# Designs tried in a protein design run: peptides against a protein of PDB entry 5OK6. Part 171

Target 1, 215 residues: chain A of PDB entry 5OK6
Amino acid sequence: ELPGLDSQWRQIENGESGRERPLRAGESWFLVEKHWYKQWEAYVQGGDQDSSTFPGCINNATLFQDEINWRLKEGLVEGEDYVLLPAAAWHYLVSWYGLEHGQPPIERKVIELPNIQKVEVYPVELLLVRHNDLGKSHTVQFSHTDSIGLVLRTARERFLVEPQEDTRLWAKNSEGSLDRLYDTHITVLDAALETGQLIIMETRKKDGTWPSAQL

## One batch from the design tools (peptide; made by RFdiffusion4, then SolubleMPNN)

Design b2_p27_5_s3 (from b2_p27_5, 12 letters changed)
Fold by OpenDDE base, seed 2:
Structure b2_p27_5_s3 (fold): chain B 215 residues (1-215), chain A 27 residues (1-27)
Amino acid sequence: as target 1 above (215 residues)
Amino acid sequence: SAAEAARAAEAERLAKVTDEDLAAASA
């Protein structure tokens, strides 16, 4: 059931728990397509719950580039294409108006950068492959703040590497050459990894040698 | 419009990770 219009406005726009609340690292925020949100604003500001300004269900279709993987379009801008809401506010809107059938929520995390918190709307999508099968990639999403160690662990898991097997990563750079990711403690950001970049997991041979010549 | 662009840029600066933010974090 829909709350009163003033109550809706307070819940969603409240500076403590709503759209304008401070960002906190690790928290989930959600994208709402701007036109829908503006329609909602007009509806609740109009003061008539029976008005023709009813926004209907949330529809984020225009934010997606595909309906298979539900990837966001590139170049979306906060305040122009979408509005960011904290999880509580998002869930209120979904409970009140619903979400378009089949559409997933667009959940993003607040990340900690040096002296600033930001919603990471575009996390890094890496193409993980094995050194001996470069044609079979697994696309995996990572935060810029994730460690290379996490990328390696994720690759090991995806490729079902046994615990006793030794592995290491290479990144294919813009020049087409391979750079070793030696330090697993640095972040994806520090390593300057980008969406669509090929990351090669090399597995050490039983004889103790590395098949790097096969990369 | 210029006003819309300014609002969008400010909103993005405050709420979204930008290329500028990433560059600053990498420096």
Scores: peptide ipSAE 0.024, ipTM 0.539, DockQ to the pose 0.016
Fold by OpenDDE base, seed 1:
Structure b2_p27_5_s3 (fold): chain B 215 residues (1-215), chain A 27 residues (1-27)
Amino acid sequence: as target 1 above (215 residues)
Amino acid sequence: SAAEAARAAEAERLAKVTDEDLAAASA
């Protein structure tokens, strides 16, 4: 059963736990399509539960580029295309109105950047490849706050690298050359890695030499 | 269009890591 309209408004818009609450690093926030949200606002502000302004199920279809990978469209703008809700508020709305059948929630994480918290709506998609097979890539999403070490571990896992094998990463830069990712403790952000960037995992030879050292 | 570019720039600002963020991380 739906709670009272005023209660819904207070729950979702309340500054303590609602849409306007402070961002906290590591928290999950959810995207809600703007028109649906505005319809909901009109409904709950109207004061009539039987109003024709009932928003129906949450439908984020217009935010998705495709219904296979459920990737977001590029260029979406907060406040125009979607609103961000904290997990609690999102779950309330879903419980009250439902989510369109088959659509996944659009969950994003709050990340800590220098002097700012942001909901990372667009994480970095890296193309992971092996040095000896550049034609076989794995596209993997990373947070800008993820370490290069995590990228390396992820690459090792995707390519089924044995624990005893030694590996290192290279990033293809904008000039087409390869930059060695020496420090695995820095973040994707610190390394200035971007979506679509090719990341090459090099595996050390059994003789202890690196393939790149022979080039 | 200029409007599309402006919207894209705003989307980047709000939803992605900006060049300013990168610069701050590198400082």
Scores: peptide ipSAE 0.033, ipTM 0.594, DockQ to the pose 0.020
Fold by OpenDDE base, seed 5:
Structure b2_p27_5_s3 (fold): chain B 215 residues (1-215), chain A 27 residues (1-27)
Amino acid sequence: as target 1 above (215 residues)
Amino acid sequence: SAAEAARAAEAERLAKVTDEDLAAASA
């Protein structure tokens, strides 16, 4: 049974645990399609549980560009296209109304930028490739706050690189040249890596030389 | 509406990582 309409409102739209709560680094927030949320607001504010304004199950279909990889459309705007809810509030709404069958939740993390906490709606999608097979990419999502070291480790894992093999990364820039990612301690943001950017993992040859001329 | 757009922009500033935030953080 659905909670009382006033109880729903208080649970979802409050400054302590609901929509209006402060962001905290590392927390999960969820996107809710704006029209659904507006209909829910109208429903709970109307005070009639039997109203035709009943929102039905949460449906985020309009936020996705595809139903295969469940990637978000580009250029979505908070407050226009979607509302952000903390995990607790999201889970309440899902428990009360359900989520459209087959749709994954759109979970995002709060990240810490210099003196700013934000929900990272668009993490960086990198195209990871090997130096000897540039045509075969693995698309992997990273936070802007992830280290280049994590990108390298992830690439090694995806390409099943043995622990004894030495590897390094190059980023293909907009000019088509390759920039070596020397410092693995800097972040994806510091390295100015962008979604869709090609990241090349170079593996050291058995003779101890690098195949960099093939990049 | 213009009012809705203004509210949305403010909400985005408060919640979402924007291109402006990323630019500022890279700086």
Scores: peptide ipSAE 0.026, ipTM 0.558, DockQ to the pose 0.016
Fold by OpenDDE base, seed 3:
Structure b2_p27_5_s3 (fold): chain B 215 residues (1-215), chain A 27 residues (1-27)
Amino acid sequence: as target 1 above (215 residues)
Amino acid sequence: SAAEAARAAEAERLAKVTDEDLAAASA
């Protein structure tokens, strides 16, 4: 059964535990399509539970570019296209109104950026390849706050690189040239890596030479 | 560095981070 309208409002909009509560790194937040959320606001603010303003089930369809991988449309803007709710608030709304059949929740993580916490709506999808087989990629998602070192470790794992083998990364830039990722301690954000960008893992030869040194 | 400071300042202006927001912050 639906809680009272005032109770719903307090649970979701309460600044201490609701939509306006402070972000904390590592927490899950959820996207809610803006129109639905506004309809819900109107419903609960109207004070009439029997009103025609009932929002129905949560429907985030307009936020998705596909219903196969459930990727978000590009360029969505908070406050215009969606609102962000903390996990507790999201789960309340889902329990009260339901989620459109077949739609997954749009869960995102709070990340720590310089001086501020943010919900990372668009993590970076990198195309990981080996230097000797550029046609065989592994698409892997990373946070902008992940280190280049993590990208390298992930690449090594995906390509089954032996622990004793030495590897390094190159990023293909917009000009089509390769920029070496020397510093593995910087973040994906610092390296300005973008979704769809090709990241090349180079493996050192047994003779101690690098393949790229021969180019 | 100046670049780091600029990036941090840009990041602070964002309430939540979209791909566009992050791209702007990293530019």
Scores: peptide ipSAE 0.033, ipTM 0.572, DockQ to the pose 0.027; fails the geometry check

Design b2_p27_5_s4 (from b2_p27_5, 13 letters changed)
Fold by OpenDDE base, seed 1:
Structure b2_p27_5_s4 (fold): chain B 215 residues (1-215), chain A 27 residues (1-27)
Amino acid sequence: as target 1 above (215 residues)
Amino acid sequence: SAAEAARAAEAARLSQVTDEDLERASR
């Protein structure tokens, strides 16, 4: 059931879990298409529940580049294309108005950058491959704050590498050459990894040699 | 530069991670 218009406004805009609440690392925030949100604002500010300004179901269709993988369009900007809401506020709006049929929520995480918290709307999409089968890639999203160690563990899991097998990573750079990711403690950001970048997992041979060492 | 300062100010206003935020964090 829809609460009163003033209650909706207080809950979403001025509440402790409202749009203006502080960002906290690790928390989930959700994108709401700007035009829908502005329509909602007009509705609740109008003071008439029967107004023709009723926003209807949340529809984020214009934020997606495709309805298969539900990837966001590139270059979207907060306050221009969408509004960010904390999880509680998002769930209230969904419960009150619904979400367009078939659309997933656009959930993003708050990350900690040096001296600032930000919502990572565009995580890094890496193409994970094995050294012996470059034609079979797994696209996986990582935070800029994730470690190279996590990338390696994720690759091992995706390729069903046995615990006793040794693995290491290479990144294909912009010049087309391969750079070893030696330090697994640095972040994706520190390693300057970018969306669409090919990451090659090399598996140590049973004889104890590395495939790349024989080239 | 003034342009860099303006972009940094705009990035600080937004809650989303921007390219400017990433550039600053990687220094």
Scores: peptide ipSAE 0.393, ipTM 0.756, DockQ to the pose 0.019
Fold by OpenDDE base, seed 5:
Structure b2_p27_5_s4 (fold): chain B 215 residues (1-215), chain A 27 residues (1-27)
Amino acid sequence: as target 1 above (215 residues)
Amino acid sequence: SAAEAARAAEAARLSQVTDEDLERASR
């Protein structure tokens, strides 16, 4: 059974725990398709529980470009295509109305940029490869705030690199050249890495030399 | 204008990371 319409509105739209609450780094927020949300607003503001404005189950299908990897369409804009809700508010709506069968929630994290907190709707998807097998990529998602060190550790884990093996990263730039990622303490953002970019993990040879000429 | 004010208010409310946010953060 649904809560009262006024209770729903207060629970979701309040400035303390609802849609209008301040962003906090590390917290999860969820995308809700804009038309559904507007219909929900109309329903709860209308004051008639039997109204034809009942929104039905949440359906974010129009936000996805595919239903295999559940990737978002490019160029989605908050307030036009979707609204962002904090985890608690999202879970309330799902409990009240349901989510379309088989459709995953669109969960995103608040990140802290210099002097700003924002929801990272589009994390960076990198194509991780080994220097000796450029045709076998692992697509891995990273935050712009993640360190290059994390990218390197992730690559080592995905390729089952042993702890004693020495590795380093190269990024293929838009000009087709390879830029070495020397500083592992800088972020993905600082390194200007972008979605779809090829990141090459080079492994040091047993003789102590680097196979950089093979990149 | 009212439309400009509405756009400004919406922009202020936007929570998603934009390309402009990333550019500013990289400076």
Scores: peptide ipSAE 0.280, ipTM 0.737, DockQ to the pose 0.015
Fold by OpenDDE base, seed 2:
Structure b2_p27_5_s4 (fold): chain B 215 residues (1-215), chain A 27 residues (1-27)
Amino acid sequence: as target 1 above (215 residues)
Amino acid sequence: SAAEAARAAEAARLSQVTDEDLERASR
């Protein structure tokens, strides 16, 4: 059921879990397409539930570059292209108006950087491959704050590596050479990994040798 | 408008991870 217009405004804009509340690390926020949100604002501020200003269901289609992988367009700007809402506010709007059929929510996390909290709208998309099959990649998103160890664990899981098998990572650099990711405790940010970068998982051979040593 | 752009840019600075933020955090 759709609440009263004043109630909607209070819950989304002025509530303790509203749009203007402080960011907190680890919390989920959601993107809402700007034009839809402005239409909603006009509707609830108009004071007439029967008005022609009804916004309809949430539709973030213009924020996506494709409807297959549901990746965001590059260069989107908060306040111009979209607004950010806390999880509670997002869920209220979805419950009241619905979300376009088949369209996923655009959920993002607040991350902790030195002395600041930010919504990570663009996490790093890495192309994970095995050393013996470079043509078959798994695209996985990681936070800039995630460890290389997490990238390795994720790769092992995606490629169904047995627990007893030893693995290590290489990153393909801009020059086309391979850089070994030795330290698994540093972050994706510290390792300077970028979206679209190829990350190669090497599996140790049964004889105890590494495939790369034979190249 | 210029005013709208300025507000949007400020919102982005406050809410989004920017290249400047990443550079500052990078070691």
Scores: peptide ipSAE 0.027, ipTM 0.573, DockQ to the pose 0.016; fails the geometry check
Fold by OpenDDE base, seed 4:
Structure b2_p27_5_s4 (fold): chain B 215 residues (1-215), chain A 27 residues (1-27)
Amino acid sequence: as target 1 above (215 residues)
Amino acid sequence: SAAEAARAAEAARLSQVTDEDLERASR
């Protein structure tokens, strides 16, 4: 059931728990397509619940580049293409108006950058592969703030590497050469990893040698 | 300080991570 129009406005736009609330690292925020949100604003500000300005179901279709993996279009801009809502506000809107059938929510995390919190709308999508099977990639999203160690652990998990097996990572650079990711404590950002970049997990041989040493 | 908080709040108005944010963070 839809609350009163003023109640909707206060719930979604209030500065304490609504759209304007402070960002906190680790929290989930959600994208809402700008035109839908503006239609909602017009509806709740109009004062007539039976108005022709009723926004209908939330539809973020224009934000997606594909309906298979539900990837966002590149170059979207906050305030122009979408608005960001905290989880509570998003869930209220979904409960009131619904979300387009089959369309997933666009959930993103607040990350901590030096001296600022930001919603990471575009996490880094890495192509994880094994050194002996470059044709079988796993696309995995990582935060720019995630460590290389987490990337390695994730790769090990995806490829079902046994705990006793030793592994390390290589990144394919823009020149086509491989750069070894030696320091696992630095972040994805520090390592300058980019979306679409190939990350190769190398597994140590039983004889204690590395496959790459034979190249 | 209040001034620092105000600047941080204004900077947070654009909540998405931008290329500028990433460049700053990589320094």
Scores: peptide ipSAE 0.033, ipTM 0.566, DockQ to the pose 0.017

Design b2_p27_6_s1 (from b2_p27_6, 23 letters changed)
Fold by OpenDDE base, seed 4:
Structure b2_p27_6_s1 (fold): chain B 215 residues (1-215), chain A 27 residues (1-27)
Amino acid sequence: as target 1 above (215 residues)
Amino acid sequence: LSASELEKRRREEEERRRREELERALR
């Protein structure tokens, strides 16, 4: 059963778990398509539960690039294309109105940036390869706040690198040259790594030399 | 210790050190 319209408005907009609540690192927030949300606002502000302004089930279809991988379209803008709701508010709306059949929720995490918390709508998808087999790639998602060390560990795991083998990373830049990722303590953001970027894992030879030293 | 056992131990220690260095670099 739907709560009263005023109760809905208070719960979603003005509650302790409302849209305007402070962000906290590690929290889950959800995207809601802007037009649906505006329709809901109009409905609950209208004061008539039987109004023709009833929003129906949540439908985020216009936010997705495809219905196979459910990737977001590029270039979506908060406040224009979607609104962000904290998990509690999202779950209330889903409970009240439902979510379009077969459509996954668009869950994102709050990340801690140097001076601000932000919902990370677009995590970084990196294309991981080995220096000796550029044709075999693993696409892996990372947060902008993840360290290069984590990227390296992930690459080692994906390629089944033995613990005793020494490895390092290179990023292919926009000019097509390779930049070595020397500092493993900096973040993906600090390294300016972007979605679709090729990351090459180099493995040290048994003789102690690096393959790239011969290039 | 036989020469082969010494070499094996040296290799194991080198592998251990290399692992520890990698673990430190990745922290």
Scores: peptide ipSAE 0.008, ipTM 0.339, DockQ to the pose 0.012
Fold by OpenDDE base, seed 3:
Structure b2_p27_6_s1 (fold): chain B 215 residues (1-215), chain A 27 residues (1-27)
Amino acid sequence: as target 1 above (215 residues)
Amino acid sequence: LSASELEKRRREEEERRRREELERALR
């Protein structure tokens, strides 16, 4: 059942869990396509529930690049292409209007950067490979705030590396050379890793030598 | 080829393949 129009507006925009709520690290926020949201605003502000301005179900189709992996289009801008809602507000709208069939919610996390909290709309997608099998890549998403240590652990898990095997990471840079990721305590952001970047996991040989030392 | 020679060749071929893949990765 749809609540009253004034109640909807207060809950989504002016409520303690509304659109203007302060960001909190670790919380989930959701993207809503801007045109739909503006139509919803006009509908609830109009005061006539039978108005032709009824927004229908939430449809984020224009935000997606593909319907296979449900990747966002590049270069989307908050306030131009989409609005961000906290989880509570998103769930209210979905319960009232529904979400287009087959579309996943666009959930993103609030991250804490040195000087600001923001919703991380574009996490970093890394291509993880083994040094001895470059043809088998695993695409994995990481936060900019994740450590290189987490990237390494994730690579080890995906490639079923045994605990006793020693591994290390290399990043392929824009010049085509490889940079050794020595410090596993720095973040993905600090290491300047980017979406689509190739990350190579090297495994130490049984003789104690590194394959790269022979190059 | 004795079983030991076959195993040796397999190891040498695997080591060669690993080196070639790493060389390609490091280029």
Scores: peptide ipSAE 0.019, ipTM 0.432, DockQ to the pose 0.015
Fold by OpenDDE base, seed 2:
Structure b2_p27_6_s1 (fold): chain B 215 residues (1-215), chain A 27 residues (1-27)
Amino acid sequence: as target 1 above (215 residues)
Amino acid sequence: LSASELEKRRREEEERRRREELERALR
């Protein structure tokens, strides 16, 4: 059963878990398609539970570019295309109205940047490859706040590199040349890595030489 | 060509191919 309309409004808009609450790093927030949310607002503000303005189940279909990987469309704008809700508010709405059958929730994390907290709607998707087999890529998602060290560890894990093997990363730049990622302590953001960028893991030879040193 | 020369050429071609693949990756 749905709570009273005034109770719904207070819980989602003005509650401790409301839409306008401060962002906290590491928290989960959820995207809601804006048209649905506006219809919900009109419904609960109208004060008539039997109104024709009933929003029905949450439907985020217009936010997705595909229904296979459930990737978001590029260029979505907060407040124009979607609204962000804290996890508690999202779960309330889903419990009250349901989510469209088969659609996953659009969960995103709050990240901490030097002077601001932001919901990271578009994490960076990197194409990880080995220097000796460029045809086999692993697409892995990273936060802009993740270190290059984490990218390297992730690549080592995906390619089953033994702990005693030495490895390093190269990034293919927009000009098609390779830039070596020397500093593993900088972030993905600081390294200016972008979605779809090729990251090459080079493994040191048993003789102690690097494959790239022969070029 | 002796069997040893064929094996040497094969190694040189494999090494060249690996270098070309790395150069292509680097381009």
Scores: peptide ipSAE 0.021, ipTM 0.389, DockQ to the pose 0.017
Fold by OpenDDE base, seed 1:
Structure b2_p27_6_s1 (fold): chain B 215 residues (1-215), chain A 27 residues (1-27)
Amino acid sequence: as target 1 above (215 residues)
Amino acid sequence: LSASELEKRRREEEERRRREELERALR
């Protein structure tokens, strides 16, 4: 059953757990399609529960690139395409109005950047490959705050690299050249890695030489 | 070719292929 319209407005907009709540690192926030949210605002502000402005169930279909993998469209902008809600507010709206059948929630995490907290709407999807098998890629998602060391460990795990094997990473840049990722302590953000970027894991030879050193 | 020579050739071919793939990746 829907609560009173004023109660809905207060709970979602003005509550301690509402839309204007401060961001906290590690918390989950959810995307809501902007037009639906604006329709909801108009409905609850109108004061008539039987109004033709009733928003219906939450439908984020316009935010998705496809309904198979449920990936977001590129270039979505907060306040234009979607609104961010904290988990509590999202769950209230879903309980009141429902979510389109079969459509997953769009959950994202708050990350801490050097001077700001931000909801990471677009984590970085990297294409991990081995230097000796470029045709077999593993797409792995990373936070911008993840270290290059984590990317390397993840690559080693995905490719089942033995602990005694020495490995290092190369990133293919926009110019098509390879940049070696020397510092494993910097973040994905600091390394300026982007979604769809090819990351090559090089494995040291048994003779102690690197394959790339012979080029 | 002895089994050991075949294995050696296989390793050399794999190493060559790896180098060629890395060279392509580095281009």
Scores: peptide ipSAE 0.022, ipTM 0.516, DockQ to the pose 0.016

